# Peptides against a protein of PDB entry 3PBP, part 2

Target 1, 203 residues: chain A of PDB entry 3PBP
Amino acid sequence: LNEKDLNLILNKSLVMYESLDSTTDVIVKRNVIKQLQFVSKLHENWNSRFGKVDIQKEYRLAKVQGPFTINPFPGELYDYTATNIATILIDNGQNEIVCVSFDDGSLILLFKDLEMSMSWDVDNYVYNNSLVLIERVKLQREIKSLITLPEQLGKLYVISDNIIQQVNFMSWASTLSKCINESDLNPLAGLKFESKLEDIATI
Target 2, 203 residues: chain A of PDB entry 3PBP as posed
Amino acid sequence: LNEKDLNLILNKSLVMYESLDSTTDVIVKRNVIKQLQFVSKLHENWNSRFGKVDIQKEYRLAKVQGPFTINPFPGELYDYTATNIATILIDNGQNEIVCVSFDDGSLILLFKDLEMSMSWDVDNYVYNNSLVLIERVKLQREIKSLITLPEQLGKLYVISDNIIQQVNFMSWASTLSKSINESDLNPLAGLKFESKLEDIATI

## One batch from the design tools (peptide; made by RFdiffusion4, then SolubleMPNN)

Design b2_p28_6_s4
Fold by OpenDDE base, seed 3:
Structure b2_p28_6_s4 (fold): chain B 203 residues (1-203), chain A 28 residues (1-28)
Amino acid sequence: as target 1 above (203 residues)
Amino acid sequence: MKKEIEEVRKKLETKKKVGKFLIERAKK
């Protein structure tokens, strides 16, 4: 974490706090409040090397840890099992794509349209764990692992039993990133969400 | 700080709209 990242987390936490109302679930309220308190404390103690920051046992990032919803879920994948999950950065502004592999050899690329909260009190707490389907890539092979490289934006390496393949989705992810960062959805109209698949090496 | 918060809020709202766009696309 750096100061910029901490400020962003603080601002996100503030926005989440401000979104609370009388209709918000009690557990959600508690988690958002605790998150804000913790982040504020981190911010206050940033220059003191976090010497007095207490982290509760239940504190964790609710990201891809635990159950998440995919909308829409591809009907063809209903009978198959997810095997791997990866997160790929698409810019330097913390925009990212989630990828899930299945045992039929499919990859799904997913967008996080809602901000995830942290868990503080309840095991397996899930709030705003929403993922939206962008693209399905059919590899028709057994996927053993998914690898990402921090220095390579919008690239995913898929390792199978006999081949390493690169999935490059910057063709559409660059536009998506721009839309998010500029708060303009117009460039999404007519955009084709088709990733490029390339064989890198045989194994 | 206020400006930064508003920017973050705007970004989050944009992401929600992107999600809705993608969902509607899938229904067509």
Scores: peptide ipSAE 0.622, ipTM 0.927, DockQ to the pose 0.903
Fold by OpenDDE base, seed 5:
Structure b2_p28_6_s4 (fold): chain B 203 residues (1-203), chain A 28 residues (1-28)
Amino acid sequence: as target 1 above (203 residues)
Amino acid sequence: MKKEIEEVRKKLETKKKVGKFLIERAKK
């Protein structure tokens, strides 16, 4: 994490906190508050020169927990198991696409439409674990690994038994990024969410 | 800082709308 990233996390946490109201579940409230406290403390103890944060012992770095919901979930994939997951940046503003592979050789590209929260006190805490289906890419091969390169926005490398393939979704992701950053959804109208698949190398 | 928070809020709201758009698209 850099300072910019931390600030973003803080701001997101603040927004989540501010979204709490009387209708919010008590567990959600507690979790969001704890997250805000944690992030705030991280921010307070941030050393920009060294990129270090003095974390209080009371807090533990956590991850987003709980089951994710994918909407819609492709019916054909109900019989298959997810094998890999990757997150791909689509711009320098930290917009990202999530990709999940399945043992049928399918890739699904997913959009995080809600801000996710870490779990703190409650096991299996679920809040805003929403992923939205953008595209399904069928490779029809065993996917061993998903690789991303930081310098290559909107590109995913898929490693199979005998081949490395590139999935390039910048054709639509650039527009998506723009829509998000500019808060204008108009360009999404008529946009084709079709990624380009290319063979890169034989293994 | 307040301005930054508002920008983040706006972005998050936009993402939510994008999600809805994508969901509706899938239904067609």
Scores: peptide ipSAE 0.623, ipTM 0.928, DockQ to the pose 0.910
Fold by OpenDDE base, seed 4:
Structure b2_p28_6_s4 (fold): chain B 203 residues (1-203), chain A 28 residues (1-28)
Amino acid sequence: as target 1 above (203 residues)
Amino acid sequence: MKKEIEEVRKKLETKKKVGKFLIERAKK
């Protein structure tokens, strides 16, 4: 498995995700999202953390058990294909946001309300591939890559043809993190889930 | 160990609630 293969898997996973509807089996929906999340995470850690065997195992599990679900899925993205996936840490307590890009230049930020099974055992695979939509960011650019830096919480770098942009969602992610860690949802009331988009560099 | 497990469970339940919150928000 190489980067191209991983991208293909990501795209396939995104396509599968896009194919999910109300008639889709819950297990299938969950698996598609998990696979997408997994592939995205693998993509982010491709060179540093995940070996060929681990990727194949996770892919195999996803293939056997079905795809992930996004709720709500933006209707406008129904006809578009997912292009990239990334996982961004928002705190030191392992809370994270999943980001998926589409070929229309959209970026969606997703919350994992159900943890994927730590068991990558096919027999014990928990088909809980739930992703919840937080925010949609329209970049109107061809997104080539998504990059995260471990030392930069709540930040995503989006690489397009001629520009690197930073998506900073710490404005709401810090509150979200606090809510999760303290088991208190009150601070979410009235919270605006609006990320800051900034041009970082021209390439 | 039991305490740690309970903390994890609590966190998972909180995440579920956050998810529900976000879904309901999208419906408004």
Scores: peptide ipSAE 0.618, ipTM 0.921, DockQ to the pose 0.475
Fold by OpenDDE base, seed 1:
Structure b2_p28_6_s4 (fold): chain B 203 residues (1-203), chain A 28 residues (1-28)
Amino acid sequence: as target 1 above (203 residues)
Amino acid sequence: MKKEIEEVRKKLETKKKVGKFLIERAKK
């Protein structure tokens, strides 16, 4: 985590705080306030006390804290169990795609349309754990692990028993990133959300 | 600072709209 990332988190927390009103649930309100307080303190002490703290782990926990709501959830996966989760950067502006694998060999690519928050007061606090389905990729094999490389945007490596495959979704993710960064959804019209699957190595 | 916050707000709103777009796409 760098200063830029921390500033972004702070700004997000501020936006969330400013969205609070009289109709906001008390638990949500309290949680957002506590998060803002924490992040603010962290920001104030970034160059001094917290400079050595690996905040990335805690932040990751906030980003990955379930349960998640996937919309729509593929009906075929109702009887299957999620096996792996990965987050893939699609640009240098911290836009990300979430990938979840299932024990049927399916990989789903998901978009976070809402900001998640950490739990502060309540165990298993869930707020804005919204994930939107972009694409389902059927690999038809047991997925052992998901690997991402920070220097490779929009690429996911899927490891199975006998093969390593690359899922490349930059064909659509680049457009998605642009839409988000420029606040213009027009380029999404007619966009095909089809990732490229390539065999990298046999194992 | 205010400008930066506004930019973040705009981005978050855009993400919400993207989500809606994707959901609507799935219904077709």
Scores: peptide ipSAE 0.622, ipTM 0.927, DockQ to the pose 0.885

